# Peptides against a protein of PDB entry 4J2C: the designs that were tried, part 72

Target 1, 107 residues: chain A of PDB entry 4J2C
Amino acid sequence: MEDPFFVVKGEVQKAVNTAQGLFQRWTELLQDPSTATREEIDWTTNELRNNLRSIEWDLEDLDETISIVEANPRKFNLDATELSIRKAFITSTRQVVRDMKDQMSTS

## One batch from the design tools (peptide; made by RFdiffusion4, then SolubleMPNN)

Design b2_p22_3_s1 (from b2_p22_3, 14 letters changed)
Fold by OpenDDE base, seed 2:
Structure b2_p22_3_s1 (fold): chain B 107 residues (1-107), chain A 22 residues (1-22)
Amino acid sequence: as target 1 above (107 residues)
Amino acid sequence: DEELLKRYEEIKKKWLERKKKK
């Protein structure tokens, strides 16, 4: 069975990088309202949330694949090390997303 | 669980299609 994990991982990583850049700008815009237009704030906020949503969607699929593999270990050629790597990626990525979302919700 | 395996294939297909479109 072909392993598709590398495909989604790359997309998630790109989305994370994009989100982090947008989050940085979002923070800057809120720190200095005099240099921020409502249009840019709205655009940045929207793009940021879109990226975060995209990441979360992929993470849900990733979680599901992990669950499926764990439920059917003999159907997949993934060892414990690889599963740990995938779980770690999901966990760390969720934390990154959560940190940004928490700041957005409290600001 | 065949249903879960089918779901895995669906997810895989989705990701592979995404790769093709990029």
Scores: peptide ipSAE 0.528, ipTM 0.884, DockQ to the pose 0.726
Fold by OpenDDE base, seed 4:
Structure b2_p22_3_s1 (fold): chain B 107 residues (1-107), chain A 22 residues (1-22)
Amino acid sequence: as target 1 above (107 residues)
Amino acid sequence: DEELLKRYEEIKKKWLERKKKK
């Protein structure tokens, strides 16, 4: 079976890009309430949370695959370089999500 | 662990289905 990691990575990257744009708009709407409608605030907040949730779900699956590979290295054809790339992607993406969530919870 | 290996294949299958739908 083909290794579909690149599919998930691509989808996560798209969701991150979308979330970053929504987060920027979210901060702008909260900064100047006089120019913000409740409808746009609610829509932006909902879309942002949905994207973050999607990312976290995929990262959970990615993290599980890493754990399985590391527990059964002889069953897979992934070298140390590829594993490092995947682990780094998970770590950095989790940090990006955490930073946005932290700001949303303190605002 | 056979159970973990099966789980890995299930995850891969899910991702492949996503590829088909994209």
Scores: peptide ipSAE 0.534, ipTM 0.885, DockQ to the pose 0.778
Fold by OpenDDE base, seed 3:
Structure b2_p22_3_s1 (fold): chain B 107 residues (1-107), chain A 22 residues (1-22)
Amino acid sequence: as target 1 above (107 residues)
Amino acid sequence: DEELLKRYEEIKKKWLERKKKK
Protein backbone atom coordinates (compact mmCIF):
# COMPACT_ATOMS: atom_id res chain seq x y z
CA MET B 1 0.00 0.00 0.00
CA GLU B 2 1.31 3.42 -0.97
CA ASP B 3 2.00 5.92 1.77
CA PRO B 4 -1.07 8.13 1.94
CA PHE B 5 0.37 10.75 4.25
CA PHE B 6 0.02 13.34 1.52
CA VAL B 7 -3.70 12.69 1.43
CA VAL B 8 -4.34 13.43 5.07
CA LYS B 9 -1.87 16.29 4.98
CA GLY B 10 -3.81 17.87 2.18
CA GLU B 11 -7.09 17.42 3.98
CA VAL B 12 -5.68 18.86 7.18
CA GLN B 13 -4.25 21.82 5.31
CA LYS B 14 -7.60 22.49 3.71
CA ALA B 15 -9.31 22.29 7.07
CA VAL B 16 -6.74 24.63 8.59
CA ASN B 17 -7.26 27.16 5.83
CA THR B 18 -11.01 26.93 6.25
CA ALA B 19 -10.71 27.25 10.00
CA GLN B 20 -8.51 30.30 9.70
CA GLY B 21 -11.05 31.97 7.48
CA LEU B 22 -13.85 31.10 9.84
CA PHE B 23 -11.81 32.27 12.79
CA GLN B 24 -11.23 35.61 11.14
CA ARG B 25 -14.94 36.00 10.52
CA TRP B 26 -15.68 34.85 14.05
CA THR B 27 -13.39 37.54 15.40
CA GLU B 28 -15.02 40.19 13.23
CA LEU B 29 -18.49 39.18 14.27
CA LEU B 30 -17.64 39.37 17.94
CA GLN B 31 -15.82 42.67 17.58
CA ASP B 32 -18.90 44.43 16.26
CA PRO B 33 -22.10 42.67 17.22
CA SER B 34 -24.18 45.36 15.55
CA THR B 35 -23.02 44.13 12.16
CA ALA B 36 -23.69 40.49 12.91
CA THR B 37 -26.65 38.25 13.44
CA ARG B 38 -26.74 35.62 16.12
CA GLU B 39 -27.39 33.09 13.40
CA GLU B 40 -24.16 33.91 11.62
CA ILE B 41 -22.23 33.88 14.86
CA ASP B 42 -23.59 30.48 15.73
CA TRP B 43 -23.00 29.11 12.26
CA THR B 44 -19.46 30.44 12.13
CA THR B 45 -18.68 29.16 15.59
CA ASN B 46 -20.03 25.71 14.86
CA GLU B 47 -18.26 25.43 11.52
CA LEU B 48 -15.04 26.58 13.09
CA ARG B 49 -15.30 24.06 15.90
CA ASN B 50 -16.12 21.30 13.47
CA ASN B 51 -13.07 22.08 11.37
CA LEU B 52 -10.83 22.23 14.39
CA ARG B 53 -12.19 18.92 15.62
CA SER B 54 -11.58 17.35 12.23
CA ILE B 55 -8.01 18.57 12.22
CA GLU B 56 -7.37 17.27 15.70
CA TRP B 57 -8.74 13.89 14.77
CA ASP B 58 -6.44 13.61 11.78
CA LEU B 59 -3.50 14.76 13.86
CA GLU B 60 -4.18 11.97 16.32
CA ASP B 61 -4.00 9.46 13.49
CA LEU B 62 -0.82 11.06 12.25
CA ASP B 63 0.70 10.91 15.69
CA GLU B 64 -0.20 7.27 15.97
CA THR B 65 1.36 6.41 12.62
CA ILE B 66 4.57 8.13 13.60
CA SER B 67 4.66 6.31 16.91
CA ILE B 68 4.13 3.01 15.14
CA VAL B 69 6.90 3.72 12.66
CA GLU B 70 9.29 4.69 15.41
CA ALA B 71 8.41 1.55 17.33
CA ASN B 72 8.97 -0.60 14.24
CA PRO B 73 11.67 1.12 12.21
CA ARG B 74 12.68 -2.00 10.32
CA LYS B 75 9.19 -2.47 8.95
CA PHE B 76 8.98 0.91 7.26
CA ASN B 77 10.94 2.72 4.59
CA LEU B 78 10.71 6.15 6.16
CA ASP B 79 13.97 7.92 6.78
CA ALA B 80 14.66 10.39 9.54
CA THR B 81 14.02 13.32 7.24
CA GLU B 82 10.53 12.21 6.34
CA LEU B 83 9.69 11.50 9.96
CA SER B 84 10.92 14.94 10.91
CA ILE B 85 8.75 16.50 8.24
CA ARG B 86 5.70 14.68 9.52
CA LYS B 87 6.46 15.56 13.12
CA ALA B 88 6.98 19.18 12.23
CA PHE B 89 3.70 19.27 10.37
CA ILE B 90 1.86 17.87 13.36
CA THR B 91 3.57 20.22 15.79
CA SER B 92 2.96 23.33 13.75
CA THR B 93 -0.61 22.40 12.97
CA ARG B 94 -1.37 21.65 16.60
CA GLN B 95 -0.02 25.04 17.51
CA VAL B 96 -2.23 26.77 14.97
CA VAL B 97 -5.27 24.92 16.24
CA ARG B 98 -4.34 25.57 19.85
CA ASP B 99 -4.00 29.27 19.24
CA MET B 100 -7.46 29.49 17.76
CA LYS B 101 -8.98 27.35 20.48
CA ASP B 102 -7.33 29.40 23.19
CA GLN B 103 -8.73 32.60 21.78
CA MET B 104 -12.16 31.09 21.46
CA SER B 105 -12.14 29.82 25.03
CA THR B 106 -10.95 33.09 26.50
CA SER B 107 -13.37 35.26 24.54
CA ASP A 1 4.50 -5.00 17.08
CA GLU A 2 2.02 -6.89 14.95
CA GLU A 3 -0.95 -5.22 16.54
CA LEU A 4 0.52 -1.81 15.89
CA LEU A 5 1.33 -2.73 12.32
CA LYS A 6 -2.27 -3.70 11.77
CA ARG A 7 -3.38 -0.40 13.23
CA TYR A 8 -1.05 1.43 10.88
CA GLU A 9 -2.57 -0.30 7.89
CA GLU A 10 -6.04 0.53 9.13
CA ILE A 11 -5.18 4.19 9.32
CA LYS A 12 -3.63 4.13 5.87
CA LYS A 13 -6.67 2.41 4.48
CA LYS A 14 -8.89 5.05 5.99
CA TRP A 15 -6.86 7.80 4.40
CA LEU A 16 -6.86 6.11 1.03
CA GLU A 17 -10.59 5.67 1.16
CA ARG A 18 -10.90 9.36 1.88
CA LYS A 19 -8.83 10.07 -1.20
CA LYS A 20 -11.09 7.92 -3.31
CA LYS A 21 -14.12 9.85 -2.16
CA LYS A 22 -12.60 13.15 -3.21
Scores: peptide ipSAE 0.523, ipTM 0.881, DockQ to the pose 0.746
Fold by OpenDDE base, seed 5:
Structure b2_p22_3_s1 (fold): chain B 107 residues (1-107), chain A 22 residues (1-22)
Amino acid sequence: as target 1 above (107 residues)
Amino acid sequence: DEELLKRYEEIKKKWLERKKKK
């Protein structure tokens, strides 16, 4: 069975980078009203939220695949090391998303 | 678990299709 993990990991990483850029702009707009328009604030906020939701969806699928592998170890060629790498990626990415969401909710 | 294996293939297919489109 071909391993699908490499397919989604790159997309998640790209989405994280995009979200971080949007988050930075979002922060700047809210911190300096003289340089911000309501239109840009709304656009940035919506794009940021959309990116974060996309990431979270992919992370849920990734987490599910890990659970399936662990429930059926003989059907897959994944050792404990590879599973740990995948779990670490999910955990760290979720933390990055959480940090941005927490700051947005308290603004 | 047959159902879980089918779910895995479904997720895999979704990701592969996304890769082809981008």
Scores: peptide ipSAE 0.534, ipTM 0.886, DockQ to the pose 0.722

Design b2_p22_3_s2 (from b2_p22_3, 13 letters changed)
Fold by OpenDDE base, seed 4:
Structure b2_p22_3_s2 (fold): chain B 107 residues (1-107), chain A 22 residues (1-22)
Amino acid sequence: as target 1 above (107 residues)
Amino acid sequence: EKELLERYEEIAKKWRERQEKK
């Protein structure tokens, strides 16, 4: 089996892609209410929030793995470049989630 | 969400076991 970080990273990336699609639809529904049903708005909003919550949960686990590796570098045999890539992924993904959540809270 | 967590923990466990044998 491969490095578990890559597995979770892949799942997070899928969830981000799904969330981006749902966010786009959410924006469209709110932009033109005459073509939107309450059922679709509620469904889209719920699915979007669920995906964002899932991403945030996984990022917490990924962040924990970073802390564990940094505390025990010899055990996991990861170089500085790989750690930087992992940290950058977590940071950038958190920013993407935060941007969507901020727009949802101000609309 | 729960399924992903369980999968991650199982994979992580096996991964750590392999690392300990190196």
Scores: peptide ipSAE 0.161, ipTM 0.668, DockQ to the pose 0.106
Fold by OpenDDE base, seed 2:
Structure b2_p22_3_s2 (fold): chain B 107 residues (1-107), chain A 22 residues (1-22)
Amino acid sequence: as target 1 above (107 residues)
Amino acid sequence: EKELLERYEEIAKKWRERQEKK
């Protein structure tokens, strides 16, 4: 049975990996201006923000699926363990995004 | 983002329909 949560989860995970790479580069560019061009800084910043926004959007949808399942527990074949795993994924991913956004907003 | 959302909604719709048939 196809579960849309796994599809979106996979896309979120890819976006997180991409964002983490971009964030690292973003940090490097800010730390060493001699190796950074304004064009690369702007590109990296924009790409990073786009990825973070994408993740946040998907997390909202994932959160909605949780709400749907919890509202209709007998309709969906998800046990408490699976539900906890899904919630944990959303929570931990939001934290990862928040950490990057906090650093970007304070720099 | 928009494309992913559309795909999600389509998959979710099918998912819900399958659940309702159970």
Scores: peptide ipSAE 0.159, ipTM 0.677, DockQ to the pose 0.106; fails the geometry check
Fold by OpenDDE base, seed 5:
Structure b2_p22_3_s2 (fold): chain B 107 residues (1-107), chain A 22 residues (1-22)
Amino acid sequence: as target 1 above (107 residues)
Amino acid sequence: EKELLERYEEIAKKWRERQEKK
């Protein structure tokens, strides 16, 4: 069975990696102003926020697919274990995004 | 992101259609 969930999951994982890289640079720029220009800070900040927003959007779509499956369990033939894995991925990814957003809001 | 969403919707649509035929 071809399952679209893995496709979106893969894209979300890539976006998380990109966001984490941008977040690392963002923290470095703010911690050492001597190595930072205002232009790079602004660019990094904007790119990071855009990536995080993109991830959150995709997670909402993934969450919707889970709701559809749970409403029609026999139609999609996914067991409880697979559904738990999908839910865990969404939950853990939301936490990663939230942690970065919390640190950005307090800077 | 817009392209990803469109791709996801297309894949999801095909996926659902295949499930309905099972």
Scores: peptide ipSAE 0.164, ipTM 0.671, DockQ to the pose 0.104
Fold by OpenDDE base, seed 1:
Structure b2_p22_3_s2 (fold): chain B 107 residues (1-107), chain A 22 residues (1-22)
Amino acid sequence: as target 1 above (107 residues)
Amino acid sequence: EKELLERYEEIAKKWRERQEKK
């Protein structure tokens, strides 16, 4: 059985980077409506939301893997350090997503 | 124990399936 965590982590990181770029553009478009088209705003918003949703889905899976490992640590043979790193990644990424979503919901 | 391992593999499988659809 292959541990998928590092693979999913990589994909999440890519999605976060993409989302951050889209979020910046989204902010710029809303800050100066005179230079923004409705089409670009809609496209950027949709792409951003899609990326954020994808990240959240992956984080749910990653979070479940943590629970599984903690339920049977001997089977997976992961030490406390690695488990801590995984937990920290999930927590910090959720915060990044939450910050963007909060700003989008208040606009 | 076996059940937990199966769940882990199912998560991996679901993830791969989602990636294929992207």
Scores: peptide ipSAE 0.201, ipTM 0.770, DockQ to the pose 0.559

Design b2_p22_3_s3 (from b2_p22_3, 13 letters changed)
Fold by OpenDDE base, seed 4:
Structure b2_p22_3_s3 (fold): chain B 107 residues (1-107), chain A 22 residues (1-22)
Amino acid sequence: as target 1 above (107 residues)
Amino acid sequence: DEELLKRYKEIFEKWKKRKELS
């Protein structure tokens, strides 16, 4: 099949979308406790943390592939543009995860 | 470098295995 990088990238993107939805619900539940049950808060918090952890693990895998490609660029036949896109994806996604984690840790 | 290519593919094989276990 095609380069497996895109498969993992796609799964990470889906996980990010899911996490963003969970994060929004998480903020809503904490903003108005009168409309929130402890069960939903715990479930949302746990699900969000699990998603973020999954994303971070996948990003580590992707980051390792970048290191391998950069060790021997000729072998993998990737141009500078594609490599830049891959790096940018990892960097920006890590920032998104970090922002959510920072807000969760201060609450 | 065949060794690097093997490492590259192995990352994704392990990834796939992890996802299947989930």
Scores: peptide ipSAE 0.593, ipTM 0.919, DockQ to the pose 0.458
Fold by OpenDDE base, seed 2:
Structure b2_p22_3_s3 (fold): chain B 107 residues (1-107), chain A 22 residues (1-22)
Amino acid sequence: as target 1 above (107 residues)
Amino acid sequence: DEELLKRYKEIFEKWKKRKELS
């Protein structure tokens, strides 16, 4: 098996894409009540929240792996570029999640 | 050294287990 970091990264990316779609629908439902049912609003909201929570949990796991690698980078055979890419992924993904959560909390 | 590797792998094992249960 390859470095399992990429497996988690891939799953996080899929979840982000799904969340973005759900967030878009969530926004549309709230902006146009004529196209929205309470059932769909509740479903979309719950799915979105669950997805975001899952992403956040995975990011915590990934963040911990970064700390482990940084403690002994030579052991894991990762150069500065790869480590930077991993850190950037976590940081940017957290920002994406935070932006969606912030907008949801105001509604 | 070996402890770090074990810890590293354990994170992903727990992750995999969590995903299997979801």
Scores: peptide ipSAE 0.583, ipTM 0.917, DockQ to the pose 0.466
Fold by OpenDDE base, seed 1:
Structure b2_p22_3_s3 (fold): chain B 107 residues (1-107), chain A 22 residues (1-22)
Amino acid sequence: as target 1 above (107 residues)
Amino acid sequence: DEELLKRYKEIFEKWKKRKELS
């Protein structure tokens, strides 16, 4: 079976794409209230928050896998490059989520 | 370390279980 890290990574990437789409719509709705319904705003906001929470949970799982690998790198046979890529993915994804959450909290 | 490997796999199993409920 494929390394579980990549399975979760793939799902996180999908969720990020979905969240970014929802965030864009959320922004548009709030920028032009005359064209926005309260129902769509509430739906979009809820869906966006759900996606972001899902991503954050998955990132916690991925973070734990990193810790496990680093505890015994020889056992997992991962080189420094691969480990760096994994860490970078987690870091960059967290930043993407944080940026969206920051903008939502200020509205 | 077999225990670490088990924990590694367990993360995935728990992840799968969570996704099945979502």
Scores: peptide ipSAE 0.590, ipTM 0.919, DockQ to the pose 0.489
Fold by OpenDDE base, seed 5:
Structure b2_p22_3_s3 (fold): chain B 107 residues (1-107), chain A 22 residues (1-22)
Amino acid sequence: as target 1 above (107 residues)
Amino acid sequence: DEELLKRYKEIFEKWKKRKELS
């Protein structure tokens, strides 16, 4: 059985890096209005929100795969360690996204 | 459970299609 979990995981990691870059710029633009136009602020804000939404959707997909594996672990030949790593990735990534969203909602 | 395996693969197929569309 081929397991494409790592493919999605890799794409999520790339998206997180992109989001973090956009978030950094977003904070800089709001902290010093003289450094950017309103157009850049709007663009950055929209791109950031779109990326975060995409990540959240991918995490939901990954989370569903976890539930399926746990329903019959022997069928998928995954040990407890591998499953734990997958769960940890989803949990930690959700926290990273949540932290950025919380800061955006308070601005 | 063959149904579980089908559901597992279907998640990734839908994911792939969504990314290609986006």
Scores: peptide ipSAE 0.588, ipTM 0.919, DockQ to the pose 0.456

Design b2_p22_3_s4 (from b2_p22_3, 13 letters changed)
Fold by OpenDDE base, seed 5:
Structure b2_p22_3_s4 (fold): chain B 107 residues (1-107), chain A 22 residues (1-22)
Amino acid sequence: as target 1 above (107 residues)
Amino acid sequence: MDELLKRYEEIAEKWKERQKKK
């Protein structure tokens, strides 16, 4: 049986990995501007922001699924451990996104 | 992420239907 939460979770994880790669390149470009053109800087910045926005949107959906499950415990039959894991994933992922956004806003 | 939203909703509905039948 496929749980829709895991599908979205997987997509978020892929987006996080992509964002981290873009963030690394973004940092390199700022540290040594001679390594790239303005076009690459703009592209990297735009792609990074788009990925972060995408992640945040998906996390809102995941939060909604948590609320739905908690309101209908008999229907979904998820134990407390699994629910905690899902909540922890959302919380930790939001922290990762926030850390990148904070660094971008101060640069 | 319109496509992801659409897919999520479709999968969620299928999942809900399976749970309802259990």
Scores: peptide ipSAE 0.144, ipTM 0.666, DockQ to the pose 0.107
Fold by OpenDDE base, seed 1:
Structure b2_p22_3_s4 (fold): chain B 107 residues (1-107), chain A 22 residues (1-22)
Amino acid sequence: as target 1 above (107 residues)
Amino acid sequence: MDELLKRYEEIAEKWKERQKKK
């Protein structure tokens, strides 16, 4: 069995970058209504939300893999350092997503 | 195969399938 964590991690990182780009555009559109159409605002908002939800889904999967590994350390043979790195990634990424979602909900 | 290992692989497969649909 191949450990999928590093692959998913990479994809999540890319998705975060995409979301950040969409978030930036979303912010720009709201800051200058004269240059914004309702269609673009709606599209950007929807794309951003979809990306964020996708990230959250992947994070749930990653989090579950950690739980599985910790429940059977002999089988997976991951050391504490690697587990810490994985946990830190999930925690920090969730925070990034949360920050964007919070700003969207208050706008 | 250990049931936990099966779950781990299942998560991987589910993720893979989701990525294919994107």
Scores: peptide ipSAE 0.188, ipTM 0.767, DockQ to the pose 0.523
Fold by OpenDDE base, seed 4:
Structure b2_p22_3_s4 (fold): chain B 107 residues (1-107), chain A 22 residues (1-22)
Amino acid sequence: as target 1 above (107 residues)
Amino acid sequence: MDELLKRYEEIAEKWKERQKKK
């Protein structure tokens, strides 16, 4: 069994970057209605939500792998540094997603 | 022990399948 964590991490990072760009556009469209069409608002909103859901889905799986590793540290050859990096990535990414979702829900 | 390893493997397979769909 190969450890796919770094691959999934890379995909999550790409999705975060995409979401941040979409969120910026989403904010711009809401701030200036004269530049916004219903079609672009809908597209941007849907793409943003899809990216956020993709991130959250991967984070749930990543978080489960952390629990599995911590339950069996002898079987998984990961040192404390690597485990800390993985935990920090999940925590910080969840915060980024939460911040965007909070702003979308209060608009 | 075996159950946890199996779960980890299942997660890995799910990741692979999701990547194929993208």
Scores: peptide ipSAE 0.198, ipTM 0.772, DockQ to the pose 0.642
Fold by OpenDDE base, seed 2:
Structure b2_p22_3_s4 (fold): chain B 107 residues (1-107), chain A 22 residues (1-22)
Amino acid sequence: as target 1 above (107 residues)
Amino acid sequence: MDELLKRYEEIAEKWKERQKKK
């Protein structure tokens, strides 16, 4: 059986890619009102928020799994390198989400 | 994902229980 962390990681990565695309469109719509409809702005905003929320939810669970692994290193056959990679993924992804959320909250 | 967390917790608990029995 595949380590479930990789499955969730893949899903998070897809959601990040989707969010980045939506964020770009969101920015474009707000910068050029002549090409934007209220419907598209609302849809894009909602989809973006939903994606970001989904990512944050998954990251919370992933972060907790790190604690579980660290508490039981003998059971979870992960070396220090793999654990570092997982931690780095969570940290970097949180930063990406934070950057988008910060810009959305001020607009 | 709740499923991921549940799976990890289940594995961890089973491990702890087995260790206590040794």
Scores: peptide ipSAE 0.146, ipTM 0.637, DockQ to the pose 0.087

Design b2_p22_4_s1 (from b2_p22_4, 9 letters changed)
Fold by OpenDDE base, seed 1:
Structure b2_p22_4_s1 (fold): chain B 107 residues (1-107), chain A 22 residues (1-22)
Amino acid sequence: as target 1 above (107 residues)
Amino acid sequence: SEKKREENREKLRKFYKETLEK
């Protein structure tokens, strides 16, 4: 069986792009209430939150795999550079999600 | 989409569990 890490990583990347689009629209709607309907605000907010939640869930799964690999390095024979890339992806993606969530909580 | 996420989670579980058991 192939390591499915990259498959999940790819799905997270897609979800991040989707969330960023939703976040941009969310900010636009709140910046100009006169042009925003309550329905669109609610829809956008809900979709954004759902996407962010999905991303966070996948990141938890990916992070767990890192822990398993680090606890059993000989069984996986994962290159140090590859492991670093995986860790960096999780860290940076969590930061992106956190930034959006922080802005949503302060608005 | 939720089904796909569940499938991916299962794939991760199976791969790493089986690798550990080798």
Scores: peptide ipSAE 0.583, ipTM 0.928, DockQ to the pose 0.770
Fold by OpenDDE base, seed 3:
Structure b2_p22_4_s1 (fold): chain B 107 residues (1-107), chain A 22 residues (1-22)
Amino acid sequence: as target 1 above (107 residues)
Amino acid sequence: SEKKREENREKLRKFYKETLEK
């Protein structure tokens, strides 16, 4: 069995792109309430929140795998560079999600 | 989709669990 880490990573990346698109639309809708329907605002908001939640869940799972690898280094064929890349992905993606969530909560 | 995400989560669980048990 191959390590599915990068499969999940790829799906997270896609989800982030989708969320960023939804976030952009969310921002546009709130910038001009006169042209925005409540239905679209609610739909966009809910879709965005659902996507962000999904991303966060996957990041938790990915982060857990890192903890497992670090606790059992001889069980996994991972070098320090690859491990660093995995960690960096989780850290940076969490920041992207956090930034969107912060803007949504303060609006 | 949520189905794909669930499948991926299960794959992660299975891979790392089985690897630890080898």
Scores: peptide ipSAE 0.581, ipTM 0.927, DockQ to the pose 0.814
Fold by OpenDDE base, seed 5:
Structure b2_p22_4_s1 (fold): chain B 107 residues (1-107), chain A 22 residues (1-22)
Amino acid sequence: as target 1 above (107 residues)
Amino acid sequence: SEKKREENREKLRKFYKETLEK
């Protein structure tokens, strides 16, 4: 059986791209209220929050796999480079999500 | 979709659980 880590990683990457598009629209709507309807603001906000929540959940699952590998190195033949790539992805993605959430919480 | 996410979570669980039990 093949390691499904990269499958979930790919889905997270897609979700991040979607969230970034929603975040841009969210910013535009707030910067120019004359072009914004309450319906679009609510829709965009909800979709963005849902995407961010999904990303965070997937990152938790991916992070758990890291812990399992590190606790059982003989069971998983992952070299240091592969493990570092996986860790870096989780860390950098969490930062991207955090930046968007921080901006949303201050508006 | 939520269904896809659930499937992925199950795949992760299955792979790592079975690997640990081998």
Scores: peptide ipSAE 0.582, ipTM 0.927, DockQ to the pose 0.744
Fold by OpenDDE base, seed 2:
Structure b2_p22_4_s1 (fold): chain B 107 residues (1-107), chain A 22 residues (1-22)
Amino acid sequence: as target 1 above (107 residues)
Amino acid sequence: SEKKREENREKLRKFYKETLEK
């Protein structure tokens, strides 16, 4: 069986791109009320929140795999570079999500 | 979709559990 880490990673990357687009639209709608409807604001906000929540959920699952690998290095043939890349992906993606959430919570 | 996410979560669980049991 192929390691599904890469499948989930790919889906997270797609979700991040989607979230960034939604976040941009969310910002635009709030900055220019003349072009914004309450319906679109609500829809965009909900879609963005759901997307970010999904990303966070997947990151938790990915993070758990890291813990499993580190606790059982002999069971998983991963070199230090690959493990570092996986960790960096989770860390950087969490930061991206955090930045968007912080801006949403203050608006 | 939520269905796809659930499938992926199950794949992760299955893969790493089975690997540990080998």
Scores: peptide ipSAE 0.581, ipTM 0.927, DockQ to the pose 0.759

Design b2_p22_4_s2 (from b2_p22_4, 12 letters changed)
Fold by OpenDDE base, seed 1:
Structure b2_p22_4_s2 (fold): chain B 107 residues (1-107), chain A 22 residues (1-22)
Amino acid sequence: as target 1 above (107 residues)
Amino acid sequence: SEEEREKARRELREFYRRKLAE
């Protein structure tokens, strides 16, 4: 079996794109309440929260693999550059999620 | 899809569990 890290990474990237779209709509709905229904606000909010939760779940799994690799470097033989890219992806994606969550909690 | 994501998660877990067991 080949290392499926990139497969999960790809799924997370798709989820991030979806979340960004939902977040944009969420922002628009709250900026103009006169054109927004409670139904759409609730739907968008729930979908966004669920999506963000899924991303965070996958990031936890990805982060765990980093710990495993670092604890067993000879077993996995990962290039230092690749490991850096993996870490950077997790860090940057967590920041993207955090930014959206922060804005949702302060709105 | 959700199914695709779940499959990916399962593959991830299985791969690293297998590696650790070696």
Scores: peptide ipSAE 0.594, ipTM 0.926, DockQ to the pose 0.841
Fold by OpenDDE base, seed 4:
Structure b2_p22_4_s2 (fold): chain B 107 residues (1-107), chain A 22 residues (1-22)
Amino acid sequence: as target 1 above (107 residues)
Amino acid sequence: SEEEREKARRELREFYRRKLAE
């Protein structure tokens, strides 16, 4: 079996793109209430929160694999560059999620 | 889809559990 890290990474990337679209709509709905129904606001808010939580959940699993690799380097033939790329993806994606969550909590 | 996402998560866990067991 091939290392499925990149498969989960791909799913996270798709979820981030979806969340960014939902966040944009969320911002638009709150900026101009005349264009929004309560139903759409609630739907968008819930979908966005669920998407962000799913991303965070996947990032936890991805982060765990990093810890496993670092604790068992002989079992995994990953060079420093590959490991750095994986860590950078997790860090940067967490920042993107945190930025959206911070804006939602202060609205 | 959620099914595709869950499948990927399962494969991830199974892969690393297997590697640790070796």
Scores: peptide ipSAE 0.589, ipTM 0.925, DockQ to the pose 0.806
Fold by OpenDDE base, seed 3:
Formats: C-alpha cells, structure tokens, sequence
Structure b2_p22_4_s2 (fold): chain B 107 residues (1-107), chain A 22 residues (1-22)
C-alpha cells in the first residue's frame, strides 16, 4: 500500500478551491444586500462553513501523519524535503482557512 | 466529492495504522 498523503492533500486542495469560490460569493452577497436573498446568504454561509470544517478535519489527519512519521522515522523512508513540503502544505492551508474564518466572524 | 474525500481519509488512516502496527 502506497502512502496516501498526497491523495488527501489533493482532496484538501479541491476543497480549498471550492471554499474560496463560496467565500467569493459570500463576499459579493454581503456587499450588496439589496440584491441578495436571505436564503442564498444562509445557504452560501452554511456551505462555506461546512467546507471549512471538512478541510480542518482533513488537515488534522494530515498533521497526525506528520507526527507519526517524525516519531517513527525508520518506518517511513520519507525524504526531508518531502516532509518539509507536507508540513508547509498543512501550515499554509490552515492559514488560508483561518483567514476566511476570521473574515466571516468579523462580518 | 464527499465520497472521494471520505475514501481518501479512510485510506490515510488505514495506511498509517498499519505502519504503526508493523
């Protein structure tokens, strides 16, 4: 069995793209309330929040694998560069999610 | 899709659980 880290990473990336699209729409709806229905605002908000939660959940799983690898380096022939890339992905993605959440909570 | 994501998560858990058991 091959390491499925990149598979989950890919799914997270897709989810981030979806969330960013929803976030853009969310922003547009709130910029002009007169042209936005409450139903669409609520739907977009809920979909966005659900997507963000899913991403965060997956990031936790990915982060756990990092801890496992670092605790058991001989069980995983993981290149240092690859490990750094994995860590960077988690860190940067968390930041992207955090930025969206912060804007949603303050708007 | 959600199904694909769930499958990926399951595979991830199974892989690392197996490795820890070795």
Amino acid sequence: as target 1 above (107 residues)
Amino acid sequence: SEEEREKARRELREFYRRKLAE
Scores: peptide ipSAE 0.592, ipTM 0.926, DockQ to the pose 0.808
Fold by OpenDDE base, seed 2:
Structure b2_p22_4_s2 (fold): chain B 107 residues (1-107), chain A 22 residues (1-22)
Amino acid sequence: as target 1 above (107 residues)
Amino acid sequence: SEEEREKARRELREFYRRKLAE
């Protein structure tokens, strides 16, 4: 069986793109009430929250794999570059999610 | 899709659990 890390990574990336679109719409709806209905605001908000939560959940699983690999370097023959890329992806994605969540909690 | 996400998560868990068991 092939390491499915990249599969989950791909799903997270798609989810991030979706969340970014929802976040943009969320921002637009709140900034221009004349074009927004309560129904759309609620829907967009809920969809965005759900997407962000899903991303965070996946990142936790990905982060766990990092710990497993680092604890068993001989079993998982990953070079330093690959491991760094995996770590960087998790870190940067968490930051992207955090930025959106921070803005949502402030509004 | 949610189905794809769940599938990927399941595969991830299975892979690493299997590796640890080897």
Scores: peptide ipSAE 0.588, ipTM 0.925, DockQ to the pose 0.850

